# Peptides against a protein of PDB entry 5D63, part 111

Target 1, 292 residues: chain A of PDB entry 5D63
Amino acid sequence: SLRRGIYHIENAGVPSAIDLKDGSSSDGTPIVGWQFTPDTINWHQLWLAEPIPNVADTFTLCNLFSGTYMDLYNGSSEAGTAVNGWQGTAFTTNPHQLWTIKKSSDGTSYKIQNYGSKTFVDLVNGDSSDGAKIAGWTGTWDEGNPHQKWYFNRMSVSSAEAQAAIARNPHIHGTYRGYILDGEYLVLPNATFTQIWKDSGLPGSKWREQIYDCDDFAIAMKAAVGKWGADSWKANGFAIFCGVMLGVNKAGDAAHAYNFTLTKDHADIVFFEPQNGGYLNDIGYDSYMAFY

## One batch from the design tools (peptide; made by RFdiffusion4, then SolubleMPNN)

Design b2_p18_5_s3 (from b2_p18_5, 9 letters changed)
Fold by OpenDDE base, seed 5:
Structure b2_p18_5_s3 (fold): chain B 292 residues (1-292), chain A 18 residues (1-18)
Amino acid sequence: as target 1 above (292 residues)
Amino acid sequence: SMEEVLARKEAKFLAFMA
């Protein structure tokens, strides 16, 4: 029942994540255990899980950074077989790159089984060191070995989830119309969002009546995020979350254009003022239009 | 109307710049 999405995949036993070494797109690049920093972009450790139609609980796992796929070397069922990044496609029929992902016996973590070999992704010896080997290993769905148990921490939202978050916000006008541009969105931590804002040059941009005012700032921010996404990630099939809103104040005599993103838990939106880089729970306007 | 929208924006801009 794992949903399509972008995941940070963390070992259940030690504080290590599944990492594509150096984020390299080369075939055969080792996938290893590596430390991570919560609430940051862990560049080489994000994986897009694409469900295979008509094959229960089975996915490809595309490394967001490299655009390559998790691959069991030669599809071998031998314990200790390398798991690497390898070129592929989201809906491949190559069993080396097909992974059945289901809940483990503990009900919270997942196990990752190669579709062909029936072996499991294993953090060898539970080694917490950077660069620790990840390999295919014999196992069963019901055993409790933490070397083969992984937490799938969702780092993205579907358009439906984003829509739901917006709908829960009290600062939405009764006439609100939302326009969904993509299907799945990587949600950035605020620090990254702010850095994109800074790098865009918007902090130094001059407000000018109509020629470069609120809507220009808001659209420029969205464009900056879009470009950042395109420049940063080689995988396809997702966008970077950054919304644009048009809002009206309670009195109905003032309007504004601004941005918004999602909170850490993805349950709510937070407003972003591109003219000063501020995050606000209440920007003083009720949105009557958004696109994201 | 477009004019009304612009008027509302102007009001906001003045408030922001004040």
Scores: peptide ipSAE 0.019, ipTM 0.605, DockQ to the pose 0.071
Fold by OpenDDE base, seed 4:
Structure b2_p18_5_s3 (fold): chain B 292 residues (1-292), chain A 18 residues (1-18)
Amino acid sequence: as target 1 above (292 residues)
Amino acid sequence: SMEEVLARKEAKFLAFMA
């Protein structure tokens, strides 16, 4: 079954993603097909899937940028019914905003069925052009029509997944204590992570003994990412992944504070040095404390 | 002690950047 998380939802037939037009939070904003760039943020094309308790395989889909929800207009079962962004809540009972998401017959893509109407999210005519209509359309779970098949590319990790990635890293001290601050984390591409670092002013910040040293840099980076998240996204219920670690070297005669994020496949952590913007698999310290 | 280690924080980093 589909896990709670943030997804980039891509058509199985053409290189088009489910896009909230202009990222607008206005009720009735069209959801359309739009091109995307792999390994980038794709701002208007990220959706938080929140599973509905006690309703199998059923979710709300919140647009990360606008904070509005995927909504089948008037819940109509008529083929061609508009799918729009609309205000809502994560655990709504409004069937216009409830979507049953299960594997298609091909076992890799998903179909997105409106809970009430039983129609499916359809890229009309498989149109790959920007702004192509996405609508509710009649269909069946077993139908092979690629217009109604979607890949769910996971863009986030749960706190448990992050914890697991940390746990298997070889640069963790035996006394390690980790503190989880949130439940679900959008994992940024390194390019975006670096851009936040640049925009924070840290590249121009001067190291000063104790008053602005490693811990200050690391905390400043964490704060910058947090602020970036708050300023960039209107959806709630997730955080932006950026960790802080304290570590000790092998000799036990030096300590350091630094950041870390997750690799693209979300399986490993990579260390980030906020004093120079470098990414390292080995920063020369074993972490005895982290919060993220 | 960890306190002693923390008092020597960043030593390796600085040496590596030098």
Scores: peptide ipSAE 0.026, ipTM 0.653, DockQ to the pose 0.065
Fold by OpenDDE base, seed 3:
Structure b2_p18_5_s3 (fold): chain B 292 residues (1-292), chain A 18 residues (1-18)
Amino acid sequence: as target 1 above (292 residues)
Amino acid sequence: SMEEVLARKEAKFLAFMA
């Protein structure tokens, strides 16, 4: 089944993603097909899928930017019914905002069925143009129509997945203790992570004995990422991934504080030095403590 | 001791500059 997480949802037939028009939080804002740029933050095209307890394969879909939810207008089963953003809650009982999401017949893409109407989210006519209509449309689970098939590209990791990525990294000390602060994490592209670092003022900050040294830099970076997250997204129930580590060198006679994030495939961690903005696979220290 | 603490801080700085 589809895991709880943040997804970029792309049509299986054309290079178009499910987009909340202008990222508007207004009720009735159209959800449309729109082009996207791979490996970037597609601001209006990220959706938090929250599974409904005790209802198989059924979710709400919250737009990360607007904090509103995918909504089938009036829950109508008529073909061509508008799909819009609308205010809601993660565990709503409103069938207009409940979506059963399961694998299509091709085993890779998903279909998105409205729980109440039993119609499917459809990129009308497979139109690849920006602003193309997305609507509820009649269909079946076994049909191969690419207008109703969607790839769910995971943009986040669970705390367990992050923990697993850390655990398999070779630069972890035998005495390591990790502290998990949240449950789900949006993983940023390095370009975005770097931009947050630049905007924080850290590139111009001076190392000063004890008063502003490695731990201050690392904590300042985490604080900057946290603030960026809070200022950028209206949805709740997730955090932005940015870790802090304390490490010891191989000789055991020096310690350092630094940051880390996840690689693009979410399988590994990469270290980030907040004093110079560098990404490293080996920062020269083995971590004995982390919080993220 | 405070001397040892300061030595560790210096070591961190030197590691960064290396």
Scores: peptide ipSAE 0.025, ipTM 0.601, DockQ to the pose 0.068
Fold by OpenDDE base, seed 2:
Structure b2_p18_5_s3 (fold): chain B 292 residues (1-292), chain A 18 residues (1-18)
Amino acid sequence: as target 1 above (292 residues)
Amino acid sequence: SMEEVLARKEAKFLAFMA
């Protein structure tokens, strides 16, 4: 069963992702196949899958950038019907925007079936070119046609998954207490995380005793990430992952405040020093408190 | 709440330094 989360959705046959053209919020904006770059944000190609209560394996798909939803034009069952971005809500009853998503016959990829028409999201002719048409098309769950098979690469973590990653880390104090602020988190590539840090002004900030020291740097970084999220995305219902930790050293005679994010595979955390922009597996402190 | 989190953060940090 597909979990709630943010996904990059890639065709199983060719290196093409489901893309909202130009990230436009206009009703009727084409959803198309487009090339992507691994380990980057891929701005127009991120989709929040929201499960519909009491409807098995059925979701809305909200484009993170535009805040609009994947929509089968007029809900038509005709092969070649356009799939577009359209205004909507996460828990709509409009069958044009409801998608049943289940594993394909290969057990790895998914198929995306419109709830009403029972047609499938299809990369027409398996065209790998930028701007290739994506449409509703007749099909069955058992067919092996890669035009209708999609890999769902998870780009976010739930609060529970983040909590589990923290729990696996060896640099956690026995008195640790974590505070969860949101439910779902987009995990940024380190390059993006670093760019936000640079743009925040923190690289040029002066350390001053008490008035602007480690905790101020760590909170300023989190604030910068929060603002970046608000300014970058029109969709709601998710946050950008950036944690703050308070830690104590092994000797127990020094404390520090710092940031942390998740590794690429989302299985572990990595520490980030906002005073110098460094990523470390061991920052020299064991965390007794975190909020994220 | 976020306010509670920040308040507790400050309290713990100050308590450790004291």
Scores: peptide ipSAE 0.016, ipTM 0.577, DockQ to the pose 0.114

Design b2_p18_5_s4 (from b2_p18_5, 9 letters changed)
Fold by OpenDDE base, seed 1:
Structure b2_p18_5_s4 (fold): chain B 292 residues (1-292), chain A 18 residues (1-18)
Amino acid sequence: as target 1 above (292 residues)
Amino acid sequence: SMEDTLARKEAKFYAFMS
């Protein structure tokens, strides 16, 4: 079963992703095929899949940027019916915005079926051009038509997954205590994480004994990421991953505060030094406390 | 230095998280 999370949804036949045109929040905004850049933030192409309780394999899909939801126009079963962004809520009962998402016959891609109409999200004619029509179209779960098959590239982690990544890291102190602040986290590429750091003003900040030292830098970075998230995305129900750690050195006579994020595969953490913008696999401290 | 004391960090972050 598809897990709750943020996904980049890519066509199985051509290098095209499901894109909310111009990221507009207006009702009726077309959802279209559009090119994408791997390992980057594709702003209009991220979708929060929220599972519907007691309805197997069924979700709403909220566009992260606009905060609107994938919507089959009038819930029509007619082939070629527009799929648009439309205002909604995560746990709506509106069948126009409910999507059953299950594995296709190839076992790697998914098909996206409208709950009401039973038609499938279709990249019309497999058109790879920017702005290509995405529509509801007749189909079956077992057919191999790549126009209706989609890869769900997960761009987020649950708090449990983040916790597991921390737990497997060798630079965690035996006294470690972690505090989870959110349930689902968008994991940023390092380039985006670094840009937020640069824009925060931290590169120009001066270390001062106690009054503005390591903990202030680390907290300022987390605050900057939080603000970036709030300013960048209209969807709710997720956070941007940026952790704060307190660590002690091997000798036990020095402590440091620093940040951390997740690796590309989401399996491990990497440490981030907010005082210089560096990424490190070993920051020289073992963490005894984290919040994220 | 980029570091701080263990005691100070524990106290400060306890207050932050409270």
Scores: peptide ipSAE 0.055, ipTM 0.699, DockQ to the pose 0.427; fails the geometry check
Fold by OpenDDE base, seed 3:
Structure b2_p18_5_s4 (fold): chain B 292 residues (1-292), chain A 18 residues (1-18)
Amino acid sequence: as target 1 above (292 residues)
Amino acid sequence: SMEDTLARKEAKFYAFMS
């Protein structure tokens, strides 16, 4: 079953992703096929999939940028019916905005079926051009038509997954305690993470004993990421991943505060030094506390 | 130095997290 999370949804046939045109929050904004750039924030192409309780394999899809929801226009079962962004709620009963998402016959891609109409999200004619029509279209679960098959590239992690990644890291102290602040986290590419760091002013901040030392840098970075998230996305129900750690050196006579994020595959953490913007697999400390 | 003592950090963050 598809997990709750943020997904980049890519066509199985052509290099096109499901895109909310211009990221507009207006009702009826077209959802279209659009090219994407790997390992970047594809701003209008991120969708929060919220599973509907007690309805198997059924979700709402909220556009992260606009905060609006994938909507089959009038819930029509006619082939070619527009799929648009529309205001909604995560746990709506409106079948226009309910999508059954299950594996296709190939076992790798998914098909997206409207709960009410039973039609499928279709990249019309497999058109790879920017702005290509995405529509509801007749189909079956077992058909091999790539126009209706989508890869769900997960762009977020649950708190549990983050916890697991931390637990696998060799630089965790035996006394480690972690504190989870949110449930689901968008994981940023390093380039974006770094840009937030730069924009925060931290590169120009001066280390000062106690009054603005390592913990202040680390917390300032987390605050900057949080603010960036709030300012960038209209959807709710997720956070931006940026952790704070306290660590002790091997000798046990020095401590440090630093940040961490997740690797691209979400399986591991990487340490981030907010005082110089560096990413490290080994920051020289073993973490005894984290919050994220 | 980018570092601080363990005791100082523990004290500071216990206060913060409490």
Scores: peptide ipSAE 0.049, ipTM 0.703, DockQ to the pose 0.335
Fold by OpenDDE base, seed 5:
Structure b2_p18_5_s4 (fold): chain B 292 residues (1-292), chain A 18 residues (1-18)
Amino acid sequence: as target 1 above (292 residues)
Amino acid sequence: SMEDTLARKEAKFYAFMS
């Protein structure tokens, strides 16, 4: 079953993603097919799937950017009914905004069925053009029509997944304690992570003994990421992944504070040195504490 | 105890951080 998380939703037939047009928060904003760039933040194309308790395989889909929800206009079962962004809540009872999401017949892609109308989210005619119509359309779960099949590419990790990634890393001290601050984390591409670092002013910050040293740099980076998240996204219920670690060297006579993020496949962590913006697989310290 | 463990880690960090 589909897990709670942030997804980039791509058509199974053509290189088009589900896009909230212009990222607008206005009720009735069209949801359309649009091209995307892999390994980048596709701003208007990220959706937080929130599972509805006690309703099997059913979710709301909140656009990360706008904070509005995927909405089948008037809940109509007519083929061609518009799918739009509309104000809502994560646990709404409005069937216009409830979507049953299950694997398609191919076992890899998903179909997105409106809970009420039982119609499916359809990239009309499989049109790969930017702005192509996405609508509710008649269909069946077993139909192989790629217009109604979608890959859900997970762009976030749960706290448990993050914890597991940390646990697999060889540079974790035996006495390590991690403290989880949130439940779900959007994982940024390194390019975005670096840009936040640059924009924070940290590249121009001077190390000063105690008054502004490694811990200040590391915490400043986390704060910068936090603010970036708050300023960039209108949806709630998730955080931006950026960890802080305290580590000790092999000799046990030096300690350091640094950041870390997750690799592209979310399986591992990579260390980030906020004093120079470097990414390292081995930062020279074993972490005995982290919070993220 | 948990407090001792945390205290140790913090003490180490404060002593050797750079």
Scores: peptide ipSAE 0.023, ipTM 0.656, DockQ to the pose 0.129
Fold by OpenDDE base, seed 2:
Structure b2_p18_5_s4 (fold): chain B 292 residues (1-292), chain A 18 residues (1-18)
Amino acid sequence: as target 1 above (292 residues)
Amino acid sequence: SMEDTLARKEAKFYAFMS
């Protein structure tokens, strides 16, 4: 089954992603095919999939930027029915906004079926142009039509997945205690993470003994990421990944506070030094405490 | 130095979290 999470949803036939046009929160905003840039924040193309309890393989899809939901217009089963953004809630009973998502016959891509109409999300004519129509269309689970097949690229991690990544890292102290603050985390590309760091003012901040030292830098970075998240996205139910760690050196006589994020494949953590903006696989300390 | 003592950092962070 598809896990709860934030996804970039890409067509299996052409290099187009499911895009909420202009990121608009207005009811009836078209959802369209649009080009994308790998390893970047594709602002209007991120979707939070929320599984519906007790309804197998069925989700709502919330656009991260607008906070609106994927909606089949009037729930019509007619081929060519518009798919739009529309106000809603994560656990709605409105079948216009309920989508059954399961693997296609190729075992890699998914198909997205409207729960009520039983039609499928279709990139009409496989058009790769920006703004190409996405509509409900007749189909079956077993056919190989690439217009109705979608790759779900996970852009987030659950708290459990983050916890597992930390546990695999060799720079964790035996006394480690971790504190989880949220349930699902959007993982940022390093370029975006660095830009937030730059915009925070930390590059120009002066280290001062005790009053503004390593812990202040690390917490300021986390606060900056939190504010960036709040200012950037209208959807709720997720956070932006940015961890804070306390670590002890090998000699056991010095401690440091620093940040960390996840690697591109989400399998490992990478350390971030908020005092100089550096990314390191080994920061010279073993973490005995983290919160994220 | 960018470092601080283990005991001091533990105290500061636990105070912050409490």
Scores: peptide ipSAE 0.048, ipTM 0.692, DockQ to the pose 0.390

Design b2_p18_6_s1 (from b2_p18_6, 12 letters changed)
Fold by OpenDDE base, seed 5:
Structure b2_p18_6_s1 (fold): chain B 292 residues (1-292), chain A 18 residues (1-18)
Amino acid sequence: as target 1 above (292 residues)
Amino acid sequence: SILEEILESHRPLVEAYN
């Protein structure tokens, strides 16, 4: 079953993603097919799937950017009914905004069925052009029509997944204690992570003994990421992944504070040195404490 | 040293994760 998380939703037939047009928060904003760039932040194309308690395989889909929800216009079962962004809540009872999401017949893609109308989210005519219509359309779960099949590419990790990634890293001290601050984390591409670092002013910050040293850099980076998240996204219920670690070297005679993020496949962590913006698989320290 | 004092102060926060 589909897990709670942030997804980039791509058509199974053509290289088009589900896009909230212009990222607008206005009720009735069209949801359309649009091209995307892999390994980048596709700003208007990220959706937080929130599972509805006690309703099997059923979710709301909140656009991360706008904070509005995928909505079947008037809940109509007519083929060609518009799918739009509309104000809502994560645990709404409005069937216009409830979507049953299950695997398609191919076992890799998903179909997205409106809970009320039982119609499916359809990239009309499989149109790969930017702005192509996405609508509710008649269909069946077993139909192989790629217009109604979608890959759900996970862009976030749960706290448990992050915890697991940390645990398998060889540069974690035996006495390590991690403190989880949130439940779900959007994982940024390194390019975006670096840009936040640059925009924070940290590249121009001077190391000064105790008054502005490694811990200050590391915390400043986390603060910058947090602020970036708050300023960039209107949806709630997730955080931006950026960890802080305290580590000690093998000799036990030096300590360091640094950041870390997750690799592209979310299976591992990579260390980030906020004093120079470098990414390292081995920062020379074993972490005994982290919070993220 | 300052480092030693810092590390010692962190001891109460360090608990086995596993």
Scores: peptide ipSAE 0.027, ipTM 0.658, DockQ to the pose 0.099
Fold by OpenDDE base, seed 1:
Structure b2_p18_6_s1 (fold): chain B 292 residues (1-292), chain A 18 residues (1-18)
Amino acid sequence: as target 1 above (292 residues)
Amino acid sequence: SILEEILESHRPLVEAYN
């Protein structure tokens, strides 16, 4: 079963992703195939999949950028029916916006079936060009047609997954206590994380004893990431991952406050020093407290 | 020391990780 989360959805046949054209929030905005760059944000191509309670394998798909939902126009079962962005809610009963998502016959890709019409999200003619039509099309679950097969690359982690990543890290104090602030987190590429850091003004901030020291830098970074998230995305129900840690050194005679994020594979954490923008596997401290 | 006071103040928030 597909987990709740944020996904980059890529066609199984050609290097094209499901894209909300221009990231527009207008009702009826076309959803199209578009090229993408691996390990980048791909702004208009991120979708929050929200599972519908008591309806097996069925989700709404909210575009992170626009805050609108994937919508089959008029719920029509006609092949070639437009798939658009449209205003909605995460737990809607509107079958135009309900999508059953299950593994395809190849066991790796997924198919996306409209709950009402029973047609499938189709990259028409497997067209790899930017702006290629995505439409509802007739099909079956067991067909091998790559026009209707999609890879769901998870771009977020649950709070539980974040906890697990922290627990695996060797630089966690035995007395560690973590406080979870949200349920689902978009994990940023380091390049984006660094850009937020640069834009925050922290690179030019002066360390001053107690009045603006490690804790101020670490909190300022978290605040900057939070603001970036709020300013960048119209969808709700997720946060941007940026943790704060308090740590103590091995000798027990020094403490530090710092940030951390997740590695690309989401299996581990990496420490971030907001005073210099560095990423470290070992920051020289063992964390006894974190919030994220 | 200031460090000791700071760390002591955090004690109620520190639990053994499970």
Scores: peptide ipSAE 0.028, ipTM 0.649, DockQ to the pose 0.100
Fold by OpenDDE base, seed 4:
Structure b2_p18_6_s1 (fold): chain B 292 residues (1-292), chain A 18 residues (1-18)
Amino acid sequence: as target 1 above (292 residues)
Amino acid sequence: SILEEILESHRPLVEAYN
């Protein structure tokens, strides 16, 4: 079953993703097919899937950028019914905004069925052009039509997944204590993470003994990422992944504060040195404390 | 505890990354 998380939703037939046009928060904003760039933030194409309690395989889909929800216009079962962004809530009872999402017959892609109408999200005619119509359309779960099949590329991790990634890292001290601050985290590409670091002013910040040293750099980076998240996205219920660690070296005669994020596959952490913007698999310290 | 000792000794041991 599909897990709660942020997804980039890509058509199985053509290189097109589900896009909220212009990222607009206006009710009735068209949801369309649009090109995307792998390994980047596709701003209008990220969707938070929130599972509905006690309703199997059923979700709301909140556009991360606009904070609005995928909505089948008037809940109509007519083929060609518009799918739009519309104001809503994560746990709405409005069947126009409830989507049953299950694996297609190919076992890899998903189909997205409106809970009320039982029609499916369809990239009309498999059109790969920017702005191509996405609509509700008749179909079946077993049908192989790629117009109604979607890959759900997960762009986030749960706190539990992050915790697991940390736990299996070889640079964790035996006394380690981790503190989870949020429940779901958008994991940024390194390029975006680095850009936030650059924009924070940290590259030009001077290291000064105690008054602005490693802990200040690390906390400033986390604050910068947090602010970037707040300024960039209108959806709630998630955070941007950026951790802070305190570590001690093997000899036990030096300590450091640094950041960390997750690798692209979300299986491992990578250390980030906010004093120079470097990414390292081994920063030379074992973490005894983290918050993220 | 070992952790407590590390925390108490952290500031004196803080180094700039080179």
Scores: peptide ipSAE 0.026, ipTM 0.637, DockQ to the pose 0.153
Fold by OpenDDE base, seed 2:
Structure b2_p18_6_s1 (fold): chain B 292 residues (1-292), chain A 18 residues (1-18)
Amino acid sequence: as target 1 above (292 residues)
Amino acid sequence: SILEEILESHRPLVEAYN
């Protein structure tokens, strides 16, 4: 089954992603095919998939930017019915906004079926142009039509996945205790993470003994990421990944506070020094405490 | 030292990871 999470949804046939046009929160905003740039924040193309309890393989899809939901217009089963953004809730009973998502016959891509109409999300004619129509269309689970096959690229991690990544890292103290603050985390590219750091003013901040030292830098970075998240996205139910760690060196005579994020494949963590903006696989400390 | 005092204050929140 598809896991709860934030996805970039890409067509299996052409380099086009499911895009909420202009990121508009207006009811009836077209959902269209649009080009994307790998390893960047594709602002209007991120979707939070929320599984519906007790309904197998069925989800709502919330656009991260607008906070609106993927909606089959009037729930019509007619081929060519518009798919739009529309106001809704994560656990709605409105079948216009309920989508059964399962693997296609190729075992890699997914198909997205409207729960009520039983039609499928279709990139009409496989059109790769920006603004190409996405519509409900007749189909079957078994057919190989790439117009109706989608790759779900996970852009977030659950708290459990973050825990697992931390547990795999060799720079964790034997007395480590982690505190999870949220349930699902959008993982940022380093370029975006660095830009938030720059915009926070931390590059120009002066280190001062105790009054503004390592813990202040690390917490200021986390606060900056939190505010960036709140200011950037209208959807709820997720956070932006940015951790704080306290660590001790091998000699046991020095401690440090620093940040960390996840690698691109989400399998590992990388340390971030908020005093200089550096990314390191080894920051010279073993973490005995983290919160994220 | 101040470092020792800081680390001691964290002890109640630290438990065995392994």
Scores: peptide ipSAE 0.024, ipTM 0.643, DockQ to the pose 0.081

